# Peptides against a protein of PDB entry 6D0Y, part 212

Target 1, 225 residues: chain A of PDB entry 6D0Y
Amino acid sequence: ETEDHLESLICKVGEKSACSLESNLEGLAGVLEADLPNYKSKILRLLCTVARLLPEKLTIYTTLVGLLNARNYNFGGEFVEAMIRQLKESLKANNYNEAVYLVRFLSDLVNCHVIAAPSMVAMFENFVSVTQEEDVPQVRRDWYVYAFLSSLPWVGKELYEKKDAEMDRIFANTESYLKRRQKTHVPMLQVWTADKPHPQEEYLDCLWAQIQKLKKDRWQERHIL

## One batch from the design tools (peptide; made by RFdiffusion4, then SolubleMPNN)

Design b2_p29_7_s4 (from b2_p29_7, 13 letters changed)
Fold by OpenDDE base, seed 4:
Structure b2_p29_7_s4 (fold): chain B 225 residues (1-225), chain A 29 residues (1-29)
Amino acid sequence: as target 1 above (225 residues)
Amino acid sequence: DSSSIEKYLEEREKKEKEIEEEKKKEEEL
């Protein structure tokens, strides 16, 4: 009975309410914290599931995890570890859409103080380092660059505020890779799918240009208009 | 803990009803 209630609460958070979203999230975080001693594994599974399956609620669940992490840091760590495991599984399964979403989710967790900026920088360093591995197919290398660049709208500001030198190094390495990679012209209308993990040449270059502009504009999205 | 969940749900329901009633009163003015 309690488990069913927890599932319902977690799944329905952010739905229409007379109360503020913030109040509902704080209340839910309190309930989850209180139930962790008895239902940690269930709560962990539920949060991982909804985080993965409800992309439209990304900021809701990152905020919820942030609130919960502030109350129980150990659980926050376990959650991140579970999400990293899921990311690895998605990559192994060639589920690139899920994988990139998980990277974005993890990126937003930095803003929620669940993941430290240095840890996210290290993750992106690892991603971009794949571009230096000659034995890795370009399709895979391109995806890591895409995952990195496409996550910067969520976390670029925070990372540059705290780790500007390291981020500049990652950017330099990314730029170097983009200049030297083989370009394949594909129609821009190709939807990113698990079956098409290779980003379009022009799309990746376009994304790079957009991110450079965003960086120049101090990570203010309003200037991309 | 079922008690914690029930308490939260009750408090939320109460608060939501109060807010809705206040909004209705404001709309009637």
Scores: peptide ipSAE 0.077, ipTM 0.560, DockQ to the pose 0.820
Fold by OpenDDE base, seed 3:
Structure b2_p29_7_s4 (fold): chain B 225 residues (1-225), chain A 29 residues (1-29)
Amino acid sequence: as target 1 above (225 residues)
Amino acid sequence: DSSSIEKYLEEREKKEKEIEEEKKKEEEL
């Protein structure tokens, strides 16, 4: 009964209420904290599931994890480890849409003080370093660049404030790759199928231009990308 | 355990009712 109630509360957070979202998140964090001694594994699994399956509630669940982590529980670290495992599994299964969403989720956890900025920079350095590997297909190299660039709207400001020199190096490497990559005629109509990591070449160049503009505008989002 | 969830739900219902009562008072003025 209690497990079913926890699942219901986690899934329903962010629905219309007379109370503020912030108040509801604080209340839910208190309930979850109290139940962690008995239901830690269940709560962890539930949060990983909703983080993966409910992209429309990304900021709600990152905030919730941030609130739990702030209460001096090592829950944030365990959650991040679980999410990284899921990311690796998604990549092995060629589920590139899930994988890119998980990278965005992890990126927003930096803003919630769950992940340190240097750790996220290191992840992005690793992604962009794949572009230098000769044995990796270009389509996969393009995906890592896409995953990096598409996550910057969530975390670019924070990373440049703390690690500007490292971020500039990643940007320079990205630019160099985009200039030297081969243009493959991918038909424009390839729908984002889970099995094909096809950021359209035109989309990657467009995304690069958008991110360059966002960087120049000091990461002030005028348009939700 | 069940008590924490019940307490949370009761507190939420109480707050929602208080907010609704305040809105009604403001509309009557």
Scores: peptide ipSAE 0.166, ipTM 0.654, DockQ to the pose 0.793
Fold by OpenDDE base, seed 5:
Structure b2_p29_7_s4 (fold): chain B 225 residues (1-225), chain A 29 residues (1-29)
Amino acid sequence: as target 1 above (225 residues)
Amino acid sequence: DSSSIEKYLEEREKKEKEIEEEKKKEEEL
């Protein structure tokens, strides 16, 4: 019964309320914290589930996790580990749509002070490094670049503020890859995003151009989102 | 635990009612 209540509360957060969203999230974080001794695994699973299945509530749930992490640092760490495991599982299953949302979720967790900027930079370094692997199909290499670039609206500002040199290296590697890759996987990229490619450019090249503009405009999200 | 959830829900409901009542009062003025 309590377990069902937790599920309901987590799923319904962010719905219309007379109270502020912030107040509701703080209250929910308190409830979840109190129930961690008995339902930690369930709460972890629920949060991972909503993170991947409810992308429209991404910022709500990242904020919730941020609040939980502030209350229970160990739980925050365990949650991140669970999310990384889920990301690996999604990638193994070729569930690229789920995987990209998980990457975006993790990216926004940097803003919520759950994930350190250096850790996120390291993740993106790993993603972009796949582009250098010759034995990896281009479709998969393209996805890693897509996952990186499409996450920058959420975290690019923070990462450049803290790790500008490393980010510039990642950008240089990305640019190099985009110049040398074949333009044959446009249809597959369309599966990863609902966005329509520019009629004169390949989608990933368009995304690159958008991110370059966003970077130039000091990471103002309104330019892409 | 269950008691924590119940308490939270009760407090939330109370706050929501209070806010709605305040809004109604403001609209009536």
Scores: peptide ipSAE 0.058, ipTM 0.544, DockQ to the pose 0.838; fails the geometry check
Fold by OpenDDE base, seed 2:
Structure b2_p29_7_s4 (fold): chain B 225 residues (1-225), chain A 29 residues (1-29)
Amino acid sequence: as target 1 above (225 residues)
Amino acid sequence: DSSSIEKYLEEREKKEKEIEEEKKKEEEL
């Protein structure tokens, strides 16, 4: 019964209430913290599930995890580890849509003080380093670049404020890759799907241009579609 | 545990009712 109640509370947070969202999140964080001794594994699994399956509530759940991490740092670490495992599993399963969303979620966790900026930079360095591996198919290399670029709207400001030199290096490597990659004649109508990780070449170039503009605009989201 | 959840729900319900009552009073004035 308690587990079902926890599930309900976690799933329903952010729904319309007379109370502020902040108050509801703080209250829920308090409940979850109190229940960690008895239901840690369940709470962890629930949070991982909603973090993965409810993209419309990304900022709600990143904030919730941030609050929990502030209360219980070990839990926050375990949550991140679980999310990283899920990311690896998604990649192995060729679920690239889920994988990119998980990267975005992790990126926003930097803003919530759950993930350190250097750790996120290291992740992106690892992603972009795949572009240098000749044995990796271009479709996968393209995806890592896409995952990196697609996550920058959430975390680019924070990373450049703390790790500008490292980020510039990643950008330079990304630019170099985009210039040297083979452009395949992909029909303009191929929507990037989970089973086809190859974003339209035009899309990746377009995304790069958008991110370059965002960077130039000091990560002000005024123009992010 | 169940007690923590119950307490949270009760407090939330109370607060929501209070806010609704305040809004009604403001609308009546």
Scores: peptide ipSAE 0.177, ipTM 0.671, DockQ to the pose 0.817; fails the geometry check

Design b2_p29_8_s1 (from b2_p29_8, 20 letters changed)
Fold by OpenDDE base, seed 5:
Structure b2_p29_8_s1 (fold): chain B 225 residues (1-225), chain A 29 residues (1-29)
Amino acid sequence: as target 1 above (225 residues)
Amino acid sequence: SELQKALEELEKQALEKKEEIKEELKKLE
């Protein structure tokens, strides 16, 4: 009964309400916090599920987790761990669409103060380092670059504010890779096929150009999103 | 793989950070 109630609350947050989204999220965070002693596992599972399966509510649930993390830091950590485990599973299953979304979700958690900027930078460093690995298909290398670049609209500002030197190194490595890679068009990297602004360019090159512009524009999302 | 280890390290860092912050908050009480 109570579990069903919690599920309903979590799933329906962000829907039309007389109150502001922020107010609703704060309220829900309070409810969930109060129930953590009895339903921690269930709440954790629910949040992981909606975070994974409701991409249209990405910012809603990252914010919710941020609020919960502020109330209960341990829970926030456990949530991050669960999401990273899911990312690992997605990668193992070659579910690149889910994986890239999870990376983006984790990226936005940095903005919500759930994940530290240095940790995200470290993750991206490892993503881009795949481009330097031998015996790895280019499609895989391309994906990690894509995952990195496509997540920057959500977290680039924060990362550069706190780890500019490290980010510059990642960018340099990315640029170097893009210059030497074979240009190909793989389905998993054709997210913007319908509205590709530069059809003459390979997708990653186009994305790179967009991110470079975003960076130049001080990470104002309106320039890309 | 190095990537998997990095992800695991991220998990660890996240947890450690939470605990650190929690301890710091106790000092303010």
Scores: peptide ipSAE 0.025, ipTM 0.471, DockQ to the pose 0.017
Fold by OpenDDE base, seed 4:
Structure b2_p29_8_s1 (fold): chain B 225 residues (1-225), chain A 29 residues (1-29)
Amino acid sequence: as target 1 above (225 residues)
Amino acid sequence: SELQKALEELEKQALEKKEEIKEELKKLE
């Protein structure tokens, strides 16, 4: 394999094929694993790049990383560390759009058994703890709550199955914050398809209601045709 | 899916290594 070929394989995964996506991902994971001795750094950089820049392929690349992690746990760890560094850089640069996506990406990595549930819970605890920080704008506090809540569609089920008590505490803290924060008038956010439309609400209140509904539905999303 | 099942089978083996990531996550803002 060459570096160019690896890049092509990684970038094109998920495209139309005679084989199933699952088969292609398994095959690619095998190829990448075999080439790690020679191209570890390149593969790491490529995966980080596509993970960050191709949000439309989030589940494809989280699954790929999951498969690769299962084959090489050290590499999986290095990948996560790189993504966390990128998240920190995004936050430092106030690139909150990228940051929230990275949080969702990391969240889905829990489902792929790349990140342990307790670790993700700890991250979300840190996020929600920002609501208790003083001398920070509410928009910053709101963002961390948003990042937490908006990631739960990807990982809420797993986290509650593994760490229900801790998650309940985070939820309680979140609810407490939402009750005491200043309300603003912004367009309603719809995270996923709901059974019926919600009335116009403040965006975090709306998101909170959606998450509560999702939780009530045992974290099973419903798609309305 | 079959792919998910395969990953789940390997979860136990990977758990110890993945817990090492916890410390990095704790360093988030």
Scores: peptide ipSAE 0.024, ipTM 0.573, DockQ to the pose 0.028
Fold by OpenDDE base, seed 3:
Structure b2_p29_8_s1 (fold): chain B 225 residues (1-225), chain A 29 residues (1-29)
Amino acid sequence: as target 1 above (225 residues)
Amino acid sequence: SELQKALEELEKQALEKKEEIKEELKKLE
């Protein structure tokens, strides 16, 4: 297949088809695997690009990468490396919107057996540890907590199954920080449909409450808005 | 920073994984 054809296939996966999404993803994984010997670099770049720029297809591309990783473990590793580099670049550039999405993407890769649960736990431990740093703006501390909490819908279940003690510690530290931080008026952040209306709260407090509810519900996710 | 170290560790693990697979493939040649 030509490079242009590969690009089209990767970009259009998940669109309306006569076949199931799962079937299409499996098929695409097979096609990409077969072409890796000739187009590995191109495929890698394409996957990194769509993973970064098409947040609406997060689950589609994490699943695709998971399938590819199962077929070609080496390629999976190269992809993760590339995504981590991108995260580092985003943070250095203060592109926090991209950075938080990349964290979510990496989080879902744990479910796809591309990233080990302990590695993700370690990352989150480091995120929350920022709250303990001295002489740092609260907005920076808040962001890392936000990045952690907002990623849990994608990976919380898996992390608690594998590293419950460590996760509990992270939660305790997070709760402690949220109690002592200064509150500011920011827009409410609601991701899930709720049976009961949420009171107006500071966005991190609101998110924390939602995550606590999700945890209580054994990480059974409701509709994300 | 601690975050940077964590990310570097993840990169390292990915690279190690890659090398391990390469070595295994050589055994099959």
Scores: peptide ipSAE 0.023, ipTM 0.471, DockQ to the pose 0.017
Fold by OpenDDE base, seed 1:
Parts: structure tokens; sequence; C-alpha cells
Structure b2_p29_8_s1 (fold): chain B 225 residues (1-225), chain A 29 residues (1-29)
């Protein structure tokens, strides 16, 4: 009964309630913390599952994990490790859509103070380093660049505030790769809604231009998707 | 406001511990 109850609470958080979302999240964090001694593994699995399968609640669950991490730092670490394992599994299975979502989730965890900025920078350094690997399909290299760039709307501000020099290096390497890669005909990728139409571009070049604009605007999004 | 307070406290206390995740993140590939 308790396990079912916890599952219900976790899955339904963020739904319409008489109380504020913030209050509900705090309450749930308290409940989960209290039950960790008896149901840590179950709670961990549940949180990983909803984090992966309910993208519409991304910010809800990153916030929840942030609150829970503040109460139990060890559990927060275990959660991050579990999510990293899931990311590895997704990559191994060539589930790139799930993988990129997980990267965005992890990125937002930086904003929730669950993952340190230097750690995320290190991850992105590794992503971009794939572009330098030989005998790797370009689609794989492209994906890692995409995963990096497409996550910056969530975490770029924080990373540049704390690790600007390192981020600039990553950007330089990314730009270098984009210039030398073979371009293909792919749908245009728009990260932000803009009133001004954009010419047809290769999706990574388009994304790069958008990220450069975002950076120039000090990571202030005028239109949030 | 309560959420913001919690997040601020988390930032203050968890900084050192979360740096330990760096090595795990390096092993993503």
Amino acid sequence: as target 1 above (225 residues)
Amino acid sequence: SELQKALEELEKQALEKKEEIKEELKKLE
C-alpha cells in the first residue's frame, strides 16, 4: 500500500490542486524524505522513471529532486548516478531522442543545484570531444554537438557565469567542427520562436546561430517554448 | 518563496558534494 501510495504521489504531482505547486512540491519532498529509510530503492526507481517518461513535467521533477537533494544529499547523488546510467543505456540503444532529453534534464538539475556547474562543463567537454574521434559516423558526432547546443537554453547562463573560459573553449571547438563537417539536407531546427523568418539552413548551423544569438543576449530568452 | 529558499540552501550546502559527480559525468561515453 505504501509503495502504491508513493507512486501515486510522485506521478500526480503538478496536477490541479487547491494548494500551490511550490507547496505541493515541498510537501512531497518531505514525504519522500521520511520514507527513504524504508523505500529508498523504490523511490529512486520511481523518480528515474517519471523523469524519463514524463517530459511534460521536466521542471516539476527537476525541482522536486532539487528539494529532495537539499534534504538528503546522498540520495540526490544516487539519483544523478542513476540518471547517468540511464543516459548511457539510451546511447547504447541508439535512442537519441531519449538521450537528448536526459541531457536536458541533467542540465536543468544544475539550475536546481543538484549538479555542480563544473561537472556539467566536463560532460559537455566530453560531448564535443567526440567530434575529434576518428572512424566515427558523422551522425554520432552531430548528435553530441546537438545535445550540447540544444541543452544550453537550460543551463548556458549558469555555466557561463561560473566557467566562462571553459565554455568559450567548448564553443570554439564546436564552431570548428561545424565549419568542417559535411552538410546535409535536414529539416530546420528552431529552438526559439521568432517573429522574423529565418532562411533555410542545415539544422546544426541554424541551431548554432540561435545559440550565438542567445549568448549575445546574455542568455535571456524573449520567447520560451 | 519557500521553493526559492530551499534551492538557495541547497546551493550553499551541496556544492562540494556535487563536485564528486564530475568523474561520473566524464564516463558518459
Scores: peptide ipSAE 0.025, ipTM 0.580, DockQ to the pose 0.029

Design b2_p29_8_s2 (from b2_p29_8, 17 letters changed)
Fold by OpenDDE base, seed 3:
Structure b2_p29_8_s2 (fold): chain B 225 residues (1-225), chain A 29 residues (1-29)
Amino acid sequence: as target 1 above (225 residues)
Amino acid sequence: SELQKALEELLADAEKNREEIKEELKKLE
C-alpha cells in the first residue's frame, strides 16, 4: 500500500459497506500490520491524528488500535505513548477540549485490552486528587472531575468490575468535592476556551447525576453521554 | 508528578500480555 492509500483506508474505516464493521476493522488491521515494516511511522501518525480529530469514531479507532496491539508487539505501546504525550501537551497548552477527549480515548482503550484497568483507576485517582490541592483555581479542580466523570460512560463498567473498592473511594471523594465547591454561574453561551477550562456549574452537577444513574443501572446505557 | 507516573504506567500496560489480548480479540470476530 502507498502512504496515500493508507491514509484513505484509515480515514474511511467505519463507513457503510457490505461487510460488518468488525470484519472491516480486522481487514484493515491486517493491511496495516503488513505495512508496518515500511510505513510504521506514517501509520502511527495517521492513527494519532484521526484519534484526536474524529471523536465520532472513538470506538472504531480504539478497536483498531486494540487489534494492532494484538498483532504487533510494540505498536500498541508506541501509540499509547504518543497519546500520552499529546495529552500532556494539550494540558500544557490549556487545550482542555482535546485533553478531555484524549482521556476518554485512553479510557476506551481499557476495553480494547490496550490499557489495564488498574492503571486507569490510578489515573482517575490522580485526577480526583487534584480536588484536594491547595492554592489552585477551582477551574482546575472542576476540569479534572469533569474529565473523570465524562470518561466513565466508556470504562466505568470495567473499572467497577475489577476495582470496585477504589472506584467507590473516588466517587466518594468526587461527591464530597461537588458538595463543597463554590457555585459559579457563567453565561450559557460561553465557549470552552483556554482561559475558561471549566464546564458550566449546572452541567457538572448534571453530569454527576447522570453518572450516578448510570452506575445504578449497572453501567447500561442507550447512548454515550 | 503523580499524574505523570500514572500516565507512564498506562504506557507500560500497552506492552503486556500480547498473546492473551490476541486470543480475546479473536472471540470478538
Scores: peptide ipSAE 0.034, ipTM 0.563, DockQ to the pose 0.020; fails the geometry check
Fold by OpenDDE base, seed 5:
Structure b2_p29_8_s2 (fold): chain B 225 residues (1-225), chain A 29 residues (1-29)
Amino acid sequence: as target 1 above (225 residues)
Amino acid sequence: SELQKALEELLADAEKNREEIKEELKKLE
């Protein structure tokens, strides 16, 4: 395979095909594995790129990485490490939209057996611990809570199945914070619908309510939040 | 694990850059 061909294969996976998506992904994983000796760095970069730039294909690429991880565990680990680095970079660059997506992507990797549930729980513990930071803007606290909550539709079921006690603790801390926080006028954290006669609500409060309902419904959802 | 190391590094970097991030986030309020 040429580098250009690999790029094409990776970028176009999930497109209409005569074969099932699962079959195509398995095939691609095999191709990528075979080419790792020659194109490891390129493949790693490509996967990281599409993972962060094509959010519409989130589940496709998490599945692909899961399949590849099963074939080459070391590469899977390197990929996750690269994604964490990218998350750090996005945070440093104040690209919070990318950052939250990356958290969501990493969350779904738990379902694909790339990231262990305890590791993801630890990440979320770290996120929610930001709410305890002193002398920081509330936006910082809010964002990490948002990143946590907005990722739960993808991974909440798995985490509660394996780490229910720890998750309950995180939820309790989150709830406590949400009760204490002040409502802000930050657009990204505010839900306002002009055409409906309802009180204005913070997006985090709304999201929290949705997640609470999702949890009560045993993490069964029709649509991703 | 490499993942754990990465997570720890993420946290460490977040702390190191907390002040800078703090200033940037103030602009969003």
Scores: peptide ipSAE 0.030, ipTM 0.578, DockQ to the pose 0.019
Fold by OpenDDE base, seed 4:
Structure b2_p29_8_s2 (fold): chain B 225 residues (1-225), chain A 29 residues (1-29)
Amino acid sequence: as target 1 above (225 residues)
Amino acid sequence: SELQKALEELLADAEKNREEIKEELKKLE
């Protein structure tokens, strides 16, 4: 059936091909656009699913969404809405691993011009503002800082190019928080889980240092963080 | 919540400047 065909196309994009990835993505975007009148709901669900379940293809699917958004702007908005809803649900369910990934995904959508840079800056401002909340566990504050910092490799350059002053304020607030937060010694190799969404002391500080270096290097990555 | 407001703003802004977004994406291709 046509729906199965669409699923196959979406799931297999980025696999080995005689054509370039860019060409394949453009082609797929065209196919999806053409089928939106008949299969919008299905396509939307499929894209949301693969976006969530295939983190190894993050940039592939953000690019695809970007291309599709350029063709059908309304669909792009609907996709963003769906992803935002999923982020909210993940946070509500304390699924912090999924949540942080979704933040990264949304961050990369800025590069694809699906989400405006100022909007993402505003989101990160709100994330970092959690550090100022009273009567909340530090793990909550730490997580939002982590989510912010860990997303910057994907979007930091774009945000600083367009909103440098605002980003500097966010960084200042982040630095201030990191200096004043309580530090606990936890093994560095501890894996983030939904039930333990607390960054290790050294990891968060290490991440901060890496991001500072990345910023200094004008957001040119030399190594995978 | 402030987070809710930010998320809503993300959605709202994602629907803005259609032509500008299209032009910017074309530059990346």
Scores: peptide ipSAE 0.027, ipTM 0.546, DockQ to the pose 0.019
Fold by OpenDDE base, seed 1:
Order: C-alpha cells, then structure tokens, then sequence
Structure b2_p29_8_s2 (fold): chain B 225 residues (1-225), chain A 29 residues (1-29)
C-alpha cells in the first residue's frame, strides 16, 4: 500500500545512493507533499517516530521537515504540534532518552526556520527554571539542565545571535545551579548518554565545560567534536 | 505548567516563510 511505501521512503532517506543527498531529500519532499492531502497523519507520525528513534539522521529529517514546510505553509505548525504531543508523552512516561532527542530535533528546527529563536529561548528558560522547583528530586532538575546544554551544539549560535542577553541569563542560572547541586552518581544519568569523554568527572560538569568552550569558540562545532 | 505554556508558545510561533527557509536549507546541504 501507499502508506507502506511512504514508510520505506522516509526510513531509507540518507542511505547510500547514486544521487546526492540533496536530490534525494528534494525528491522525497515532493513525494510527501503530493501525498499530504491523503496521508498527512501518517506522515506526521512517521516523522515523529524517526526523530526519536533515529538520532543519527536528525539533521536529515530536520532538513526534510524544513523542505516540507517550505512547500506547505501549514505543515510546519502541524508538525511542531505533533512533536509537542510526543514530547509530552515521553516526559510523562519518564522516557528521558526519547525526550532529549525530541528537544534536540526541535532545536535544529530553529536553523531550518520552522521554529522561531525566541520561542526556543522561552522553552529553555522554562527548562532551567525547573532547577528552582522545591521538593523535587535532583534528577529532575539535572535532566532539564542536560536537555538544555546538550541541545546547544545544534542551536546555540542562532540563539546567541538573536537573544544574547536572554541566553546569558539562562547560562548564569545554569552555572549557579551546577555549583550548588549535590555531586553524586545517579543511575538515571546513564540513561541519557553512554558516551562519557571524562570518566572521572561528573557528566553535567563535563558537559558544562564543553559548552563553555564551544561558546568561547563562537559555536564552531568542529571545536566540540 | 510553565513548561506547557512554553511548548504552546513554540507552536504558535512556528515559522512559515517559504523563501527564507529554502535559502537557508540550501546552505545547509
């Protein structure tokens, strides 16, 4: 069926091909655009699924969404709505690994102009504000800080270009929290990432140092890789 | 509650500028 075919096309985009990635993405965007009238819900669900389950293709799919948004002016809003629903569901289920991928995906959508920079800043302000909540587990506070910091490699440059003062406030609040938090090993942190560049250092402190360096290097990704 | 509000604002401010998106995406590819 056509739905099965769409699933195959979406899942396989970016794989080895005789054509350029750009050509493949443009072609797929055209196919999906033509099928939106009949299969919009399916396409939205598929894109949300690959966003959370295929992190290695994050930039491929954000680009695809950007192309689709350019073709269909209603698609961007509908997709963001779908992503928000998925994020809410993942948070409710305490699926923090899935949730952080969704946050990163949303972050990269800012670069594709699907999401406005001020809106992303507002979201991150709310994330960091969780550190001020009373009578909650530290792991909750830690995760939201992690979600914020781990997304900055994708969107930090854009946010500082447009909202530098607001970003500085968020950074100050983050730094303050990191200094006052209890530095203990929490098993839940292992759910977020297995790739630890400094095994002897607490992960959030390590990540903070990396982000500070990235910021100092004017958000050049080559300096953090 | 505040997080929910922020997410809703994110949705409301979604960009729809076709030409700008196309130009920026070409640079990324």
Amino acid sequence: as target 1 above (225 residues)
Amino acid sequence: SELQKALEELLADAEKNREEIKEELKKLE
Scores: peptide ipSAE 0.029, ipTM 0.543, DockQ to the pose 0.020

